# Peptides against a protein of PDB entry 4LZF: the designs that were tried, part 19

Target 1, 155 residues: chain A of PDB entry 4LZF
Amino acid sequence: GGRLVVFPNGTRKELSADGQTVKVMFFNGDVKHTMPDQRVIYYYAEAQTTHITYPDGMEVLQFPNNQTEKHFPDGRKEITFPDQTVKTLHPDGREESVLTDGTIIQLNPDGSKVIQFNTGQREIHTADFKRREYPDGTVKTVYSDGRQETQYPTG

## One batch from the design tools (peptide)

Design b1_p17_2_s2 (made by RFdiffusion4, then SolubleMPNN; from b1_p17_2, 8 letters changed)
Fold by OpenDDE base, seed 3:
Structure b1_p17_2_s2 (fold): chain B 155 residues (1-155), chain A 17 residues (1-17)
Amino acid sequence: as target 1 above (155 residues)
Amino acid sequence: SIEELRQREAENEAELA
């Protein structure tokens, strides 16, 4: 049979008969499940937040506002916001946001920004200019000094 | 914060020892 341990503070530890599952119900309402696959599921009662840790080092946080954060073993973080925007933070400092309409916003470690619009237009922001690239090959550049340049497609 | 949650977890685990 299983085993139940009750601590003086009211915390309860329940072990399955096979020893593969452990459930700890803390006195403050928090709950910790250790699963046969070695996942650990921790529930913070006051914050209503779930924290899952995997044997490979993956961590998943689920917040009460429907935000989810994944922390990958390689150092990458992926945040799914309540509006379903997905933001990825890369170990090299690059950030990428994918909007629900398919627009991709990239922030590069050098400070540049690239927006790939769902229309096929692309906008590049640097310290020196903002550039808009159009699907027909037209390129419009506004330089930091106020100059504007339009490059027309060949043909 | 996440740090507060981790601290809470650590305190809870310490009570099991």
Scores: peptide ipSAE 0.334, ipTM 0.886, DockQ to the pose 0.890
Fold by OpenDDE base, seed 4:
Structure b1_p17_2_s2 (fold): chain B 155 residues (1-155), chain A 17 residues (1-17)
Amino acid sequence: as target 1 above (155 residues)
Amino acid sequence: SIEELRQREAENEAELA
C-alpha cells in the first residue's frame, strides 16, 4: 500500500498507504515528516534542531540545548530557555520574561522596564527613575539625578 | 542561524524536484 521513492542522491521518500503521511529522509540526514494533521516536522541533522510548522501558521523550534521557540500566528514569539525561563516577545515590541522563581520582567517599547518580584515588590525603570513599590504601599524612587523620594502608605 | 537552517531545507527540497 505504501510507497518508497529513492532518489539518486540517496534521499528517500516514504508515503503511507493512505497518503496522509510522508516521510522524507534526505541524503544529508535531515528528516521531514508531513503528518495527517498537516503539520510538518523538519529535523536538521547537523544542527540537531527540530522545526515544526502547523497549518495555522504556528511554528515551533526545538534546539539541542533544550531551548524551545514558539512562533505564534499573531506574531508573538515565546522562548523557553534551557533554565525554563519563558520569554515572550509581542508584536508591539513588548517583552516579558517569566523566571522560574516567579519573577516577571517586562520590557516596554518605550524603553521602560517593570520587574514584578516574587515577593510582591515591583520595580519600575524609566529613563528618569527607578521606582520600587512595596506590598505595604511604600514607594521608593531613585531619580537619575541621584535624588531619592519615599512615599509612605496612608494606612 | 535559523536562516542557514532554512536555506539547508530549501536546498534539500530542491533535490526532490
Scores: peptide ipSAE 0.333, ipTM 0.886, DockQ to the pose 0.894
Fold by OpenDDE base, seed 1:
Structure b1_p17_2_s2 (fold): chain B 155 residues (1-155), chain A 17 residues (1-17)
Amino acid sequence: as target 1 above (155 residues)
Amino acid sequence: SIEELRQREAENEAELA
């Protein structure tokens, strides 16, 4: 059968009969589940936050406002905001946001920015220019010196 | 902060030792 250990501080530890599941109910209301697949699910009672750790080093945080953060073993982070926007932070410093309307915003380590609009238009921001690319192949560029150029589709 | 949560967890775990 399972076992129950009660500590002097009021913490309770429940062990399954097979020893594969452990549930610790801490005196402060926190709960820790160790699962057969070696996931550890920790619930912070005061913060109402769930922290899941995986054997491969992945971590998942679930906040009471419905925000979810995934911390990947490679150092990448993925944040799902309450509005369902997904932001990915890469180890190299690149950031990508996917909006609910399908718009994608990319911030590059060199400071450049790329916006892929849901309309099919793309906007590129660099130190030297701002460029708008249109679905028909038209490209409009405003250079840092104030010069403007329009490139029309070929064909 | 996440650091505060981790500290809380560590403190709770220390009570089991």
Scores: peptide ipSAE 0.335, ipTM 0.885, DockQ to the pose 0.898
Fold by OpenDDE base, seed 2:
Structure b1_p17_2_s2 (fold): chain B 155 residues (1-155), chain A 17 residues (1-17)
Amino acid sequence: as target 1 above (155 residues)
Amino acid sequence: SIEELRQREAENEAELA
């Protein structure tokens, strides 16, 4: 059978008969599950937050407001916000947000910004210009010096 | 903060020793 250890402070440790599952119920209400697949599930009672760690170094945080964060072993982070926007933070400093309407916002390490609208339009922001690309191939550029240029579709 | 949560976990784990 399984084994139960009760500590003086009230913490309880339950071990399965096969020893592959361990459940610790801490005195403060926190709970830790160690699973046969070596996944560790920690529940913070006061914060109502779940933290899952995987053997490969992957971590998942689930917050009470329905936000979820994934921390990948390569340093990438993926945040799913309560509104279901997904933000990816890359190790190189690049950030990408995917909105529920399909709009994609990219922030680049050099400070440039790219917005891919759900309409098919694309907007590029750099230190030198702001550019709008249209589905028909028209491109409008406003340069930092105030100059404006329109490139019409070719064909 | 996440650091506070990790600290709490570490303190809880220390009690198992």
Scores: peptide ipSAE 0.327, ipTM 0.883, DockQ to the pose 0.855

Design b1_p17_2_s3 (made by RFdiffusion4, then SolubleMPNN; from b1_p17_2, 9 letters changed)
Fold by OpenDDE base, seed 3:
Structure b1_p17_2_s3 (fold): chain B 155 residues (1-155), chain A 17 residues (1-17)
Amino acid sequence: as target 1 above (155 residues)
Amino acid sequence: SEEELKERERRNEELLA
Protein backbone atom coordinates (compact mmCIF):
# COMPACT_ATOMS: atom_id res chain seq x y z
CA GLY B 1 0.00 0.00 0.00
CA GLY B 2 0.84 3.68 0.15
CA ARG B 3 2.98 5.32 2.78
CA LEU B 4 2.55 8.33 5.03
CA VAL B 5 5.57 10.00 6.58
CA VAL B 6 5.01 12.64 9.24
CA PHE B 7 7.96 14.85 10.12
CA PRO B 8 8.53 16.46 13.53
CA ASN B 9 7.65 19.93 12.19
CA GLY B 10 4.25 18.71 10.94
CA THR B 11 5.17 18.27 7.26
CA ARG B 12 3.39 15.27 5.76
CA LYS B 13 4.57 13.18 2.81
CA GLU B 14 2.12 10.85 1.09
CA LEU B 15 3.37 8.24 -1.37
CA SER B 16 1.15 6.17 -3.61
CA ALA B 17 1.48 2.39 -3.51
CA ASP B 18 3.37 2.40 -6.84
CA GLY B 19 5.53 5.37 -5.77
CA GLN B 20 4.53 7.34 -8.89
CA THR B 21 2.58 10.02 -7.05
CA VAL B 22 4.04 11.99 -4.17
CA LYS B 23 2.22 14.69 -2.24
CA VAL B 24 4.06 16.81 0.29
CA MET B 25 2.06 19.08 2.54
CA PHE B 26 4.55 21.39 4.18
CA PHE B 27 4.08 22.76 7.68
CA ASN B 28 3.75 26.31 6.25
CA GLY B 29 0.81 25.38 3.99
CA ASP B 30 2.77 24.89 0.76
CA VAL B 31 1.95 21.78 -1.27
CA LYS B 32 4.12 19.87 -3.73
CA HIS B 33 2.74 17.20 -6.07
CA THR B 34 5.01 14.99 -8.13
CA MET B 35 2.92 13.28 -10.79
CA PRO B 36 3.43 10.05 -12.78
CA ASP B 37 4.05 12.14 -15.93
CA GLN B 38 6.90 13.88 -14.04
CA ARG B 39 5.08 17.20 -13.71
CA VAL B 40 5.81 18.96 -10.46
CA ILE B 41 3.02 21.14 -9.13
CA TYR B 42 4.02 23.49 -6.35
CA TYR B 43 1.50 25.66 -4.52
CA TYR B 44 2.79 28.64 -2.57
CA ALA B 45 0.23 29.13 0.20
CA GLU B 46 1.05 32.72 1.16
CA ALA B 47 1.22 33.98 -2.44
CA GLN B 48 -1.68 31.73 -3.53
CA THR B 49 0.40 30.97 -6.64
CA THR B 50 0.75 27.66 -8.47
CA HIS B 51 3.97 26.78 -10.28
CA ILE B 52 3.98 23.79 -12.62
CA THR B 53 7.22 22.46 -14.06
CA TYR B 54 7.36 19.96 -16.90
CA PRO B 55 10.17 17.54 -17.80
CA ASP B 56 10.82 19.38 -21.10
CA GLY B 57 11.52 22.64 -19.24
CA MET B 58 8.08 24.22 -19.70
CA GLU B 59 6.86 26.22 -16.72
CA VAL B 60 3.37 27.48 -15.95
CA LEU B 61 2.57 30.10 -13.33
CA GLN B 62 -0.97 30.70 -12.14
CA PHE B 63 -1.48 33.84 -10.08
CA PRO B 64 -4.36 34.68 -7.72
CA ASN B 65 -5.49 37.56 -10.01
CA ASN B 66 -6.28 34.97 -12.73
CA GLN B 67 -3.16 35.77 -14.77
CA THR B 68 -1.38 32.78 -16.31
CA GLU B 69 2.18 32.75 -17.61
CA LYS B 70 3.76 30.03 -19.75
CA HIS B 71 7.55 29.95 -19.99
CA PHE B 72 8.64 27.84 -22.94
CA PRO B 73 12.01 26.04 -23.16
CA ASP B 74 12.99 28.15 -26.21
CA GLY B 75 12.68 31.35 -24.17
CA ARG B 76 9.23 32.35 -25.44
CA LYS B 77 6.83 33.65 -22.83
CA GLU B 78 3.03 33.70 -23.14
CA ILE B 79 0.95 35.77 -20.74
CA THR B 80 -2.81 35.45 -20.47
CA PHE B 81 -4.01 38.54 -18.62
CA PRO B 82 -7.11 38.64 -16.41
CA ASP B 83 -9.01 40.36 -19.27
CA GLN B 84 -8.07 37.39 -21.51
CA THR B 85 -5.65 39.35 -23.68
CA VAL B 86 -2.82 37.05 -24.72
CA LYS B 87 0.67 38.51 -25.04
CA THR B 88 3.55 36.54 -26.52
CA LEU B 89 7.16 37.63 -26.02
CA HIS B 90 9.48 36.00 -28.54
CA PRO B 91 13.20 35.31 -28.04
CA ASP B 92 14.05 37.69 -30.93
CA GLY B 93 12.44 40.58 -29.04
CA ARG B 94 9.16 40.61 -30.99
CA GLU B 95 5.98 41.01 -28.95
CA GLU B 96 2.48 40.09 -30.06
CA SER B 97 -0.80 40.84 -28.32
CA VAL B 98 -4.11 39.30 -29.28
CA LEU B 99 -7.07 41.22 -27.90
CA THR B 100 -10.45 39.65 -27.18
CA ASP B 101 -12.00 41.56 -30.13
CA GLY B 102 -9.55 39.87 -32.52
CA THR B 103 -7.18 42.82 -32.91
CA ILE B 104 -3.53 41.80 -33.17
CA ILE B 105 -0.74 44.18 -32.14
CA GLN B 106 2.83 43.38 -33.11
CA LEU B 107 5.85 45.22 -31.72
CA ASN B 108 9.00 44.51 -33.71
CA PRO B 109 12.62 44.63 -32.48
CA ASP B 110 13.35 47.56 -34.84
CA GLY B 111 10.70 49.63 -33.06
CA SER B 112 8.04 49.29 -35.76
CA LYS B 113 4.46 48.43 -34.86
CA VAL B 114 1.78 46.62 -36.83
CA ILE B 115 -1.88 46.62 -35.87
CA GLN B 116 -4.21 44.20 -37.58
CA PHE B 117 -7.70 45.46 -36.81
CA ASN B 118 -10.72 43.18 -36.60
CA THR B 119 -12.22 45.27 -39.46
CA GLY B 120 -9.56 43.99 -41.85
CA GLN B 121 -7.65 47.27 -41.85
CA ARG B 122 -3.96 47.22 -41.04
CA GLU B 123 -1.82 50.01 -39.64
CA ILE B 124 1.97 50.09 -39.85
CA HIS B 125 4.11 52.44 -37.77
CA THR B 126 7.79 52.97 -38.57
CA ALA B 127 10.35 55.69 -37.91
CA ASP B 128 9.64 57.04 -41.40
CA PHE B 129 5.86 56.76 -41.77
CA LYS B 130 2.44 55.74 -40.55
CA ARG B 131 0.53 53.66 -43.09
CA ARG B 132 -3.07 52.49 -43.21
CA GLU B 133 -4.01 49.58 -45.45
CA TYR B 134 -7.66 49.05 -46.32
CA PRO B 135 -9.41 45.82 -47.37
CA ASP B 136 -10.13 47.22 -50.86
CA GLY B 137 -6.40 47.68 -51.49
CA THR B 138 -6.21 51.41 -50.80
CA VAL B 139 -3.10 52.43 -48.89
CA LYS B 140 -2.67 55.80 -47.19
CA THR B 141 0.76 56.86 -45.96
CA VAL B 142 1.80 59.85 -43.88
CA TYR B 143 5.56 60.28 -43.93
CA SER B 144 7.64 61.84 -41.17
CA ASP B 145 8.50 64.77 -43.47
CA GLY B 146 4.80 65.64 -43.80
CA ARG B 147 4.31 64.17 -47.27
CA GLN B 148 1.08 62.24 -47.78
CA GLU B 149 0.52 59.52 -50.35
CA THR B 150 -2.54 57.57 -51.42
CA GLN B 151 -2.12 54.39 -53.42
CA TYR B 152 -5.33 53.32 -55.11
CA PRO B 153 -6.27 49.68 -55.66
CA THR B 154 -5.58 48.01 -58.97
CA GLY B 155 -8.65 47.08 -61.07
CA SER A 1 9.09 37.94 -5.86
CA GLU A 2 9.86 34.86 -7.94
CA GLU A 3 13.26 34.53 -6.27
CA GLU A 4 11.73 34.69 -2.80
CA LEU A 5 9.28 31.92 -3.73
CA LYS A 6 12.09 29.72 -5.05
CA GLU A 7 14.06 30.25 -1.86
CA ARG A 8 11.00 29.34 0.22
CA GLU A 9 10.61 26.13 -1.78
CA ARG A 10 14.30 25.31 -1.31
CA ARG A 11 14.07 25.76 2.46
CA ASN A 12 11.01 23.51 2.63
CA GLU A 13 12.69 20.77 0.61
CA GLU A 14 15.83 20.78 2.75
CA LEU A 15 13.78 19.40 5.64
CA LEU A 16 12.85 16.32 3.58
CA ALA A 17 16.50 15.27 2.94
Scores: peptide ipSAE 0.290, ipTM 0.869, DockQ to the pose 0.821
Fold by OpenDDE base, seed 2:
Structure b1_p17_2_s3 (fold): chain B 155 residues (1-155), chain A 17 residues (1-17)
Amino acid sequence: as target 1 above (155 residues)
Amino acid sequence: SEEELKERERRNEELLA
C-alpha cells in the first residue's frame, strides 16, 4: 500500500503504493507533486503560484493574477498575460507580442519594430524610417529627416 | 521573484529527512 510519512515540523509525505506518485505537503502550506510522467508540480502557498517542471526541461509558472509563463528548453519564454496577450521572448533577443485582436508586435534585436495590424496594414520602424504598408500595395515611408515617400501599387 | 520561489522550494526540500 501507500505510505505516509509525517515529519516533526508538520510536513507530510504521501507515497503511492507503486511509488510513482509522491505528494509532499510542507509545513508552510507548499505542496509538491511528483507524477508518474516525471512532471513535478510545486505550489507555493504564500505566492499562490504553481510551478511545473517537465523532464525535458520545460517549465510552466502560473501566477495568481492568471499570468502564465512557459520556459522552453531552447531558451524561449512565452508569457500569457491576464488580458490574454501572448509575448514570446526568443533566444536571439527578438520579442513578439500577439494581441487579442490579432495584432502582432515584433521587437528585433537591432532595435527595429514591426507591427502587423489586424487590418492587414504593417508598420516597420527602423533607425532611419517608419514605413506603413497598406493592403492595396501602397507603401508610405517617413524618414528620420522628415521627408516622406509614397510608393503606389502598380496596375 | 522566481529566484526567491526556487530558494523557498530548495529550503523546503532540505527539510525532508
Scores: peptide ipSAE 0.286, ipTM 0.867, DockQ to the pose 0.870
Fold by OpenDDE base, seed 5:
Structure b1_p17_2_s3 (fold): chain B 155 residues (1-155), chain A 17 residues (1-17)
Amino acid sequence: as target 1 above (155 residues)
Amino acid sequence: SEEELKERERRNEELLA
């Protein structure tokens, strides 16, 4: 069978018979599971938060408000918000948000922003201009100096 | 914060030693 270790403070450690699973129930209500696949699941009782660590360095945080954060070994983070918006933070500083309606918002390290609308339109914001690209190929640009240009598609 | 949670975990694990 398995083993049970009870510590003086009330912490309990359960070891499976095969030694592949370890469950620690801490005196403060926290729980730590070490699984056969070597992932570690830690539950913070007071915060009602689950933290999963994987052998490859991947980490997953699950918050009580239904937000989930994935921390990748390369430094990338992926946040799924309660409203199901997904935000990706890249190591180079680029950020991408995917909204539930299909809109994609990209913030680039140079400060530029790109919005890919669910309609197929795309809007690009730079220090020099704001540009709207339309599905038919029309491009409208408003420059910082006040000029406005329309580039029409070629047939 | 995440740091506070990690510190809590660390303290808990020290009790297993």
Scores: peptide ipSAE 0.294, ipTM 0.870, DockQ to the pose 0.858
Fold by OpenDDE base, seed 1:
Structure b1_p17_2_s3 (fold): chain B 155 residues (1-155), chain A 17 residues (1-17)
Amino acid sequence: as target 1 above (155 residues)
Amino acid sequence: SEEELKERERRNEELLA
């Protein structure tokens, strides 16, 4: 059968009969589960936060406000906010937010910004211009010097 | 912070050793 170890401080360690599952209930209310697939699920009682570590280096944090953070082995982070917006932070400094309405906001390391609207319009912000691209192929650009250019679609 | 949580976990695990 399984084993139960009780430590002097009140911590309890439960081991399955096959040794593949370990559950530690710490004296402070924290709980650690080691699973057969080598996932480790740690629950911080005071913070009400769950931290899952995977054998490939993936980590998942689940916060009491329903926010979830995924830390990928390549250094990428993905945050799912309570409103279900998903923000991805890339190791190169690029950030992407996907809103629930389908809008995508990209922040590039060079400071440029791209908004892909759910309407199919795209807005590009650079140091030199602000550009709006329309689904019909029309492109309107406002340059930093005040010039405005309209590029009409070819048919 | 995440670091504080990791430190808490580390301390708890040290008590099991």
Scores: peptide ipSAE 0.291, ipTM 0.868, DockQ to the pose 0.855

Design b1_p17_2_s4 (made by RFdiffusion4, then SolubleMPNN; from b1_p17_2, 11 letters changed)
Fold by OpenDDE base, seed 5:
Structure b1_p17_2_s4 (fold): chain B 155 residues (1-155), chain A 17 residues (1-17)
Amino acid sequence: as target 1 above (155 residues)
Amino acid sequence: SEEELKRREEENLRLLE
């Protein structure tokens, strides 16, 4: 059979009969669940936040505002915001946001920005220019010196 | 903050050590 340990402060520790599941209910309302698959689920009662740690180093945070964060072993983070925007932060400093309308915004470590619109247009922002690429192959560039260039499709 | 949550967890776990 399983075991129940009750501590003087009110913390309770439940051990499954097979020893594969451990549930600790802390005196302050927090709960720690160690599962057979070695994932650990910690619930912070006051913050109403769930923190899941996986044996491979993956971590998942679930916040009461419906935000979810995934922390990957390689240092990458993926944040799903309450509005369902998904933002990925890469170890190299690159950030990518996928909006609900399909727009993708990329911030690069060099300071450049790329917007992939849901219309198929793409806009590139650098220190030297803003460039708009159109689905038909037309490319319009506005340079920092005020010069404008249009490149027409060859097809 | 996440750091505060981790500290809270650590405090709770001291009893189990």
Scores: peptide ipSAE 0.251, ipTM 0.848, DockQ to the pose 0.810
Fold by OpenDDE base, seed 2:
Structure b1_p17_2_s4 (fold): chain B 155 residues (1-155), chain A 17 residues (1-17)
Amino acid sequence: as target 1 above (155 residues)
Amino acid sequence: SEEELKRREEENLRLLE
């Protein structure tokens, strides 16, 4: 059968009969589950936060405000905000936000920014210019010196 | 912070030793 260990401080440890599931209920309200698939689920009672660790190094944090963070083994982080915006932080320093309306915002390590609008328009921000690309092929560029250029689509 | 949470977990785990 299973086992229950009660520690003097009030912490309780429950072990399944096969030993594959372990549940620790700490005196401070925290809970740790070790699952047969080697996932470890830790619940921080005071913070109301859940932290899941996977054998491959993946980590998931679930916060009480409905924010979820995924930490991938390659160093990438994915944050799902309460509004369901998803922000990805890449190991190379690039950041990408996907808004619920389908707009994608990319921040590049060189400081440039690219916005892919849900309308199909694309806007590129660099140190030298802001460029707007339209679905019809028109491209409008405003340079930092105030010069403007319009490139019209070919017939 | 995440570091504080990790510290809390480590402290709790030490209580099992």
Scores: peptide ipSAE 0.248, ipTM 0.846, DockQ to the pose 0.896
Fold by OpenDDE base, seed 1:
Structure b1_p17_2_s4 (fold): chain B 155 residues (1-155), chain A 17 residues (1-17)
Amino acid sequence: as target 1 above (155 residues)
Amino acid sequence: SEEELKRREEENLRLLE
């Protein structure tokens, strides 16, 4: 079973016997796979990049430097960088980065920034203040007007 | 037709480039 079609330009198309798998090998080295689960896999030979599209609208890009990008149907993007940092870009403009050491950096649409350190400390940046929260409950705030306050834990 | 398939695949390639 199966079929092989060779086009005049050198492109080759392989069809499985059941018709569920199609592999197109383009003359320039690019490859297109259509899989039984309806995934479509494009390989860009020169860029050495793989682009997978799913029937639900999910897309995955795999780059030669080991960066991976996931594009979700809801508009969210998740980027895994070569250093294994994972950055999520939300449709509302919020960005979250999870570092390999466990630190989480959040950039909010209102311009505020939150850093959750792996030590348990949390730093909050707003237009009005920079605040450091400590695991013991101590909170240090530097306000935009230059005031500095320390709130001590209770209990 | 196979010729139509060829054209469509070439178009897909061009869209990817």
Scores: peptide ipSAE 0.184, ipTM 0.829, DockQ to the pose 0.111
Fold by OpenDDE base, seed 3:
Structure b1_p17_2_s4 (fold): chain B 155 residues (1-155), chain A 17 residues (1-17)
Amino acid sequence: as target 1 above (155 residues)
Amino acid sequence: SEEELKRREEENLRLLE
């Protein structure tokens, strides 16, 4: 059947009969699980943090404050904050936050910002202007030079 | 930190060998 190995330092290693499941309980309280699906789950006792690694390179970090971070093989990171806001950091430098009310905030590598409100309005911030787009097609722009422009929808 | 945690894991694993 299964095996239990006890090391001189107090670390314990449990192996399933088929050897596909391994649980190591370290002397310092850390725990490492190797699963049949090749997922590795490491628990850091002092930090109370769980780190899961997948064979495809995916990593998941679970922190004691209920924050979760996913590190994707393509370099993308997804952070779920305790308030359930989800922030995605893209490899190209773009950042996107989805708020619980449905608002989406995008920060672009060029420094521009786009806010997609849950009302259907959109606001664009650039070095040159702030622009508000309305669902009816109205667009209001305030330029950095003080000029203001309103574009009305066509009927 | 992430680096500190990884170092801790490596130390634990070395003690098994």
Scores: peptide ipSAE 0.253, ipTM 0.850, DockQ to the pose 0.886

## One batch from the design tools (peptide)

Design b1_p18_1 (made by RFdiffusion4)
Fold by OpenDDE base, seed 5:
Structure b1_p18_1 (fold): chain B 155 residues (1-155), chain A 18 residues (1-18)
Amino acid sequence: as target 1 above (155 residues)
Amino acid sequence: MFTKDQLLAMRAETEAEA
């Protein structure tokens, strides 16, 4: 059968009969599950946060506000916000947000910003210009010096 | 909300004390 160990400080350790699952209920209310698949599920009682660590180094944090964070072994982080916006932070510094309406916002390491609207329009922000690209091929650019340029589609 | 690093620090203390 299973085994229960109770420590003097109030921590309790439960081992399954097959020995594949270990549950530690810490004195402070934290709970640690070691699962047969070797993932470790840790619940922070004070923070009301669940932290899952996988054998491959993947980590998942589930916060009480319904935010979820995935921390990938390569350093990438994916945040699903309560509103279901998904933001990906890449190790090279680029950030990408996918909004629920399909809009994609990209912040690049060079400081440029790209917005891909759900309408098919694309807006590019750089130090030198702001550019709007339209589905028909029209491109409008406003340069930092105030110059404006419209490039019409060829065809 | 606590950051991941804050959580890990708290966990380290808890696990060490247990």
Scores: peptide ipSAE 0.514, ipTM 0.928, DockQ to the pose 0.927
Fold by OpenDDE base, seed 1:
Structure b1_p18_1 (fold): chain B 155 residues (1-155), chain A 18 residues (1-18)
Amino acid sequence: as target 1 above (155 residues)
Amino acid sequence: MFTKDQLLAMRAETEAEA
């Protein structure tokens, strides 16, 4: 009960018997699957990239180097790099990277940077200083003017 | 590698010519 339509340019369209699945094989090698759940799977032949779009607006890109990108309806983007680092880009410009060792790096729109180390130490970078916070409560600050300050924990 | 925007542009051309 399925149907196959062949166009003069070489594009082929296959329809399932129930009509719920449509496969278009384009003349250039691209492939488009429309699934019963309304997701659309597009394969870019030249780029060797798979692009899935969901009805809720979610998009997933799978690149040939094993990088995966998720584009959320709210504008957030999540990139899983080949090394398994996960980077989240927020609509407000904030970026967060989670490294495989558990380190979290936050880049803020104002240019400041916060690193949460897996050791529990935290480092804050601003235009005016770099600050290291230690688990014991010690805080060391190096200011841009060359001053260094240590705040000791309460005994 | 191609960006999303580049891919979408390519796809638009392909789908338009189909």
Scores: peptide ipSAE 0.515, ipTM 0.928, DockQ to the pose 0.921
Fold by OpenDDE base, seed 2:
Structure b1_p18_1 (fold): chain B 155 residues (1-155), chain A 18 residues (1-18)
Amino acid sequence: as target 1 above (155 residues)
Amino acid sequence: MFTKDQLLAMRAETEAEA
């Protein structure tokens, strides 16, 4: 059978018979599971948060408000918010948010912003202009100096 | 809500005391 060790401080350590699974129930209510595949599942009792660490460096955090965060080994972070918006933060500083309606918002390291609307329209924000691209090929640009330009589709 | 780093710090303390 397995083995149970009870420490004076109240921490309990349970080992499976094969030694492949270890469960530590800490004195403060935290729980740590070490699995045969070497992933570690840690439950923070006070925070009511689950933290999974994989051998390849992947980490998953599950918060009590239904927010989930994935921390990739390459430094990328993916946040699924309670409203199911998914935000990806890239190591180069680029951020992308995918809304539930399909709208994609991209924030670039240079400060530019691109919105791909679910309607097919695209809006581009730069230091010099805001540009709206329409599915029919029309492009409207408002420059920082106040000039407005409309480019009509060819054909 | 705690950040990852905050959680890890708390965990480090918990595991050290165990």
Scores: peptide ipSAE 0.512, ipTM 0.928, DockQ to the pose 0.925
Fold by OpenDDE base, seed 4:
Structure b1_p18_1 (fold): chain B 155 residues (1-155), chain A 18 residues (1-18)
Amino acid sequence: as target 1 above (155 residues)
Amino acid sequence: MFTKDQLLAMRAETEAEA
C-alpha cells in the first residue's frame, strides 16, 4: 500500500504504493501533486488557482475566474480570458488576440495594429494611416494628414 | 487576481515551512 505521513504542522504527505505519485496537502490548504509523468500540479488554496508545471518548462495557470494562462518555455504566454478570447504575448513584444468571432487583433512592437476580421477584411493601423483591405482587393487608406486613397483591384 | 510571481512567492513560503 501507499504511505501517509502527517507532520506536526498539519501537512500531510501521501505516497502511492508504486511511489510514482506524491500528494502533499499543506497546512494552509495548498495541495501539490507530483505525477508519474513528472508534471507537478499545485493548488493554491487562498488564490483558488491551479498551477501545473511540466518537465519541458511549460506552465499552466487556471484561475478561479476561468482564466487560463499558458507560459511556454520559449517565453510566449497564452491567455484564455473568461470570455474565451485568446491572447498570445510573444517574447518580441507582439501580441495577438483571437476573438470568439474569429477576429484576430495583432499589436506589433512598433505600435502598429492589424485587425483580421472574420469577414476577410483586414485593417492596418499605423502612425501614418489606417488602411482597410477588402477581400475583392480594394484597399482604402485614411492618412493621418486627412488624405484618403482608394486602390482598386487589378485584373 | 494573483499574478504568477505572487503565486510562486506564496508557494515558496508554503513549501519552505513544510
Scores: peptide ipSAE 0.517, ipTM 0.929, DockQ to the pose 0.941

Design b1_p18_1_s1 (made by RFdiffusion4, then SolubleMPNN; from b1_p18_1, 13 letters changed)
Fold by OpenDDE base, seed 2:
Structure b1_p18_1_s1 (fold): chain B 155 residues (1-155), chain A 18 residues (1-18)
Amino acid sequence: as target 1 above (155 residues)
Amino acid sequence: LPSREELLERERKTLEEA
């Protein structure tokens, strides 16, 4: 059968009969589950946050406001916000946000920004200009010096 | 929201006192 160990400080440890599942209920209300698949689920009682660690190094944080963070072994982080926007932070410093309407916002390590609108338009922001590209091939550029240029598509 | 590092520190402290 399973085992229950109760410590003087109030911590309780439950072990399954097969020894594959361990549940520790700490004195402060935190809970740690060690599962047969080797994932560890830690619940922080005060923060009301769940932290799952996987044997491959993957980590998942689930916050009480419905935000979820995934920490990948390669150093990438993926944040799903309460509004369901997904933001990916890459090890090279690049950031990408996918909005619920399909808009993609990319922040590059060099400081440039690219917005891919759900309409097919794209906006590129650099130190020197802001450029809007339209699906028909029209490109409008506003340079930092105030100059504007329109490039028309070739028929 | 707490950071990953803050949460890990809380876990560490809890484990040390258990």
Scores: peptide ipSAE 0.457, ipTM 0.915, DockQ to the pose 0.935
Fold by OpenDDE base, seed 1:
Structure b1_p18_1_s1 (fold): chain B 155 residues (1-155), chain A 18 residues (1-18)
Amino acid sequence: as target 1 above (155 residues)
Amino acid sequence: LPSREELLERERKTLEEA
């Protein structure tokens, strides 16, 4: 069958009969599983957090408050918050939040911000203006100089 | 919540003490 090794400090190592699964139960309560598919599951006992690492470099953190973080090999990070908002942080500095109501908030590296409301309205913030786009094609712009402009739909 | 780096450090420490 499998093997069990008990270390003097209380750490226990369990190996499956085929050697493909290894479970280490550390003296501090942490647990490390090495699986046949080469994923590694580490449980931090004090933090009550699970950390899964995949052979391709993908990592998943599962926190006790139901927050999940995915760390992709390309440097992208995806956070699912307890309220189920999903925030994606891109390597170029762009951030996107998708709210549960369908609203999408984008923060761009140049400092601009775009909000796509669930109503179909879109708000664009730049250094030069704040612009509201409406589903009917109307666009209202407030420029940094205080000028306001309404562009009416065509077609 | 702990950061990824903090967790990795905890893992490293635990592995070294095991």
Scores: peptide ipSAE 0.456, ipTM 0.915, DockQ to the pose 0.957
Fold by OpenDDE base, seed 3:
Structure b1_p18_1_s1 (fold): chain B 155 residues (1-155), chain A 18 residues (1-18)
Amino acid sequence: as target 1 above (155 residues)
Amino acid sequence: LPSREELLERERKTLEEA
């Protein structure tokens, strides 16, 4: 059968009969589950936050405000905000946000910004220009020196 | 919200006192 160990400090440890599941209920209200699949689920009572660690190095944080953070083994971080916007931070410094309306905002390490609108238009911001690309192939550019250029589609 | 590092430190402290 399973076992229950109660320590003098109030910590309780529950072991399954097969030893594959361990639940520790700490004196401070924290809870640690070790699962058969080698996941470790830690609940921080004061922070009301759940932290899941996987054997491959993946980590998931679930916060009480409905924010979720995923920490990938490759160094990538993915944040799902309470409004369901998903932001990905890449190891190379690139950041991408996917809004609920389908708009994608990309911040590049060189400081440039790309917005892919849900309408199919794309806007590119660099130190030298702002450029709007339209689905029909029209491209409008405003350069930092004040020049404006329109490139019309061919065909 | 607490940082990942803060949470890990809390876990470490809890485990040491258990």
Scores: peptide ipSAE 0.455, ipTM 0.915, DockQ to the pose 0.948
Fold by OpenDDE base, seed 5:
Structure b1_p18_1_s1 (fold): chain B 155 residues (1-155), chain A 18 residues (1-18)
Amino acid sequence: as target 1 above (155 residues)
Amino acid sequence: LPSREELLERERKTLEEA
């Protein structure tokens, strides 16, 4: 069957009969599970946080306030906040936030900002202009010099 | 909330003391 090893410091190690699962309960209350699929689940007792590492390099952090962080092997980071907003940080410096109402906010490395509203409108901010695109195809641009331009839809 | 790096450091310390 399985084995239980108890160390003098209070750490306990449980091994499954097949040897595929290992559970270490550390003296400080932390817990480490090594699973048959090679994922490692570490529970930080003081922080009440769960950290899952996968063989491909994927990591998932689950915090007690309901925040979740995913660290992808490609360097991308995805944060799900307690309010269920999802922010993605890309290796190229681009950031995207998806709000609960469906609005998407994109911050680009060049400093530009794009907002995709849940209404279907899109707003683009650059150093030179602020542009609003409407679902009907109308585009309104306010340039930094104060000039305004309206582009009307075709048809 | 603790950072990933802080958590990894805690894990490292725990493993060293185990």
Scores: peptide ipSAE 0.453, ipTM 0.914, DockQ to the pose 0.965

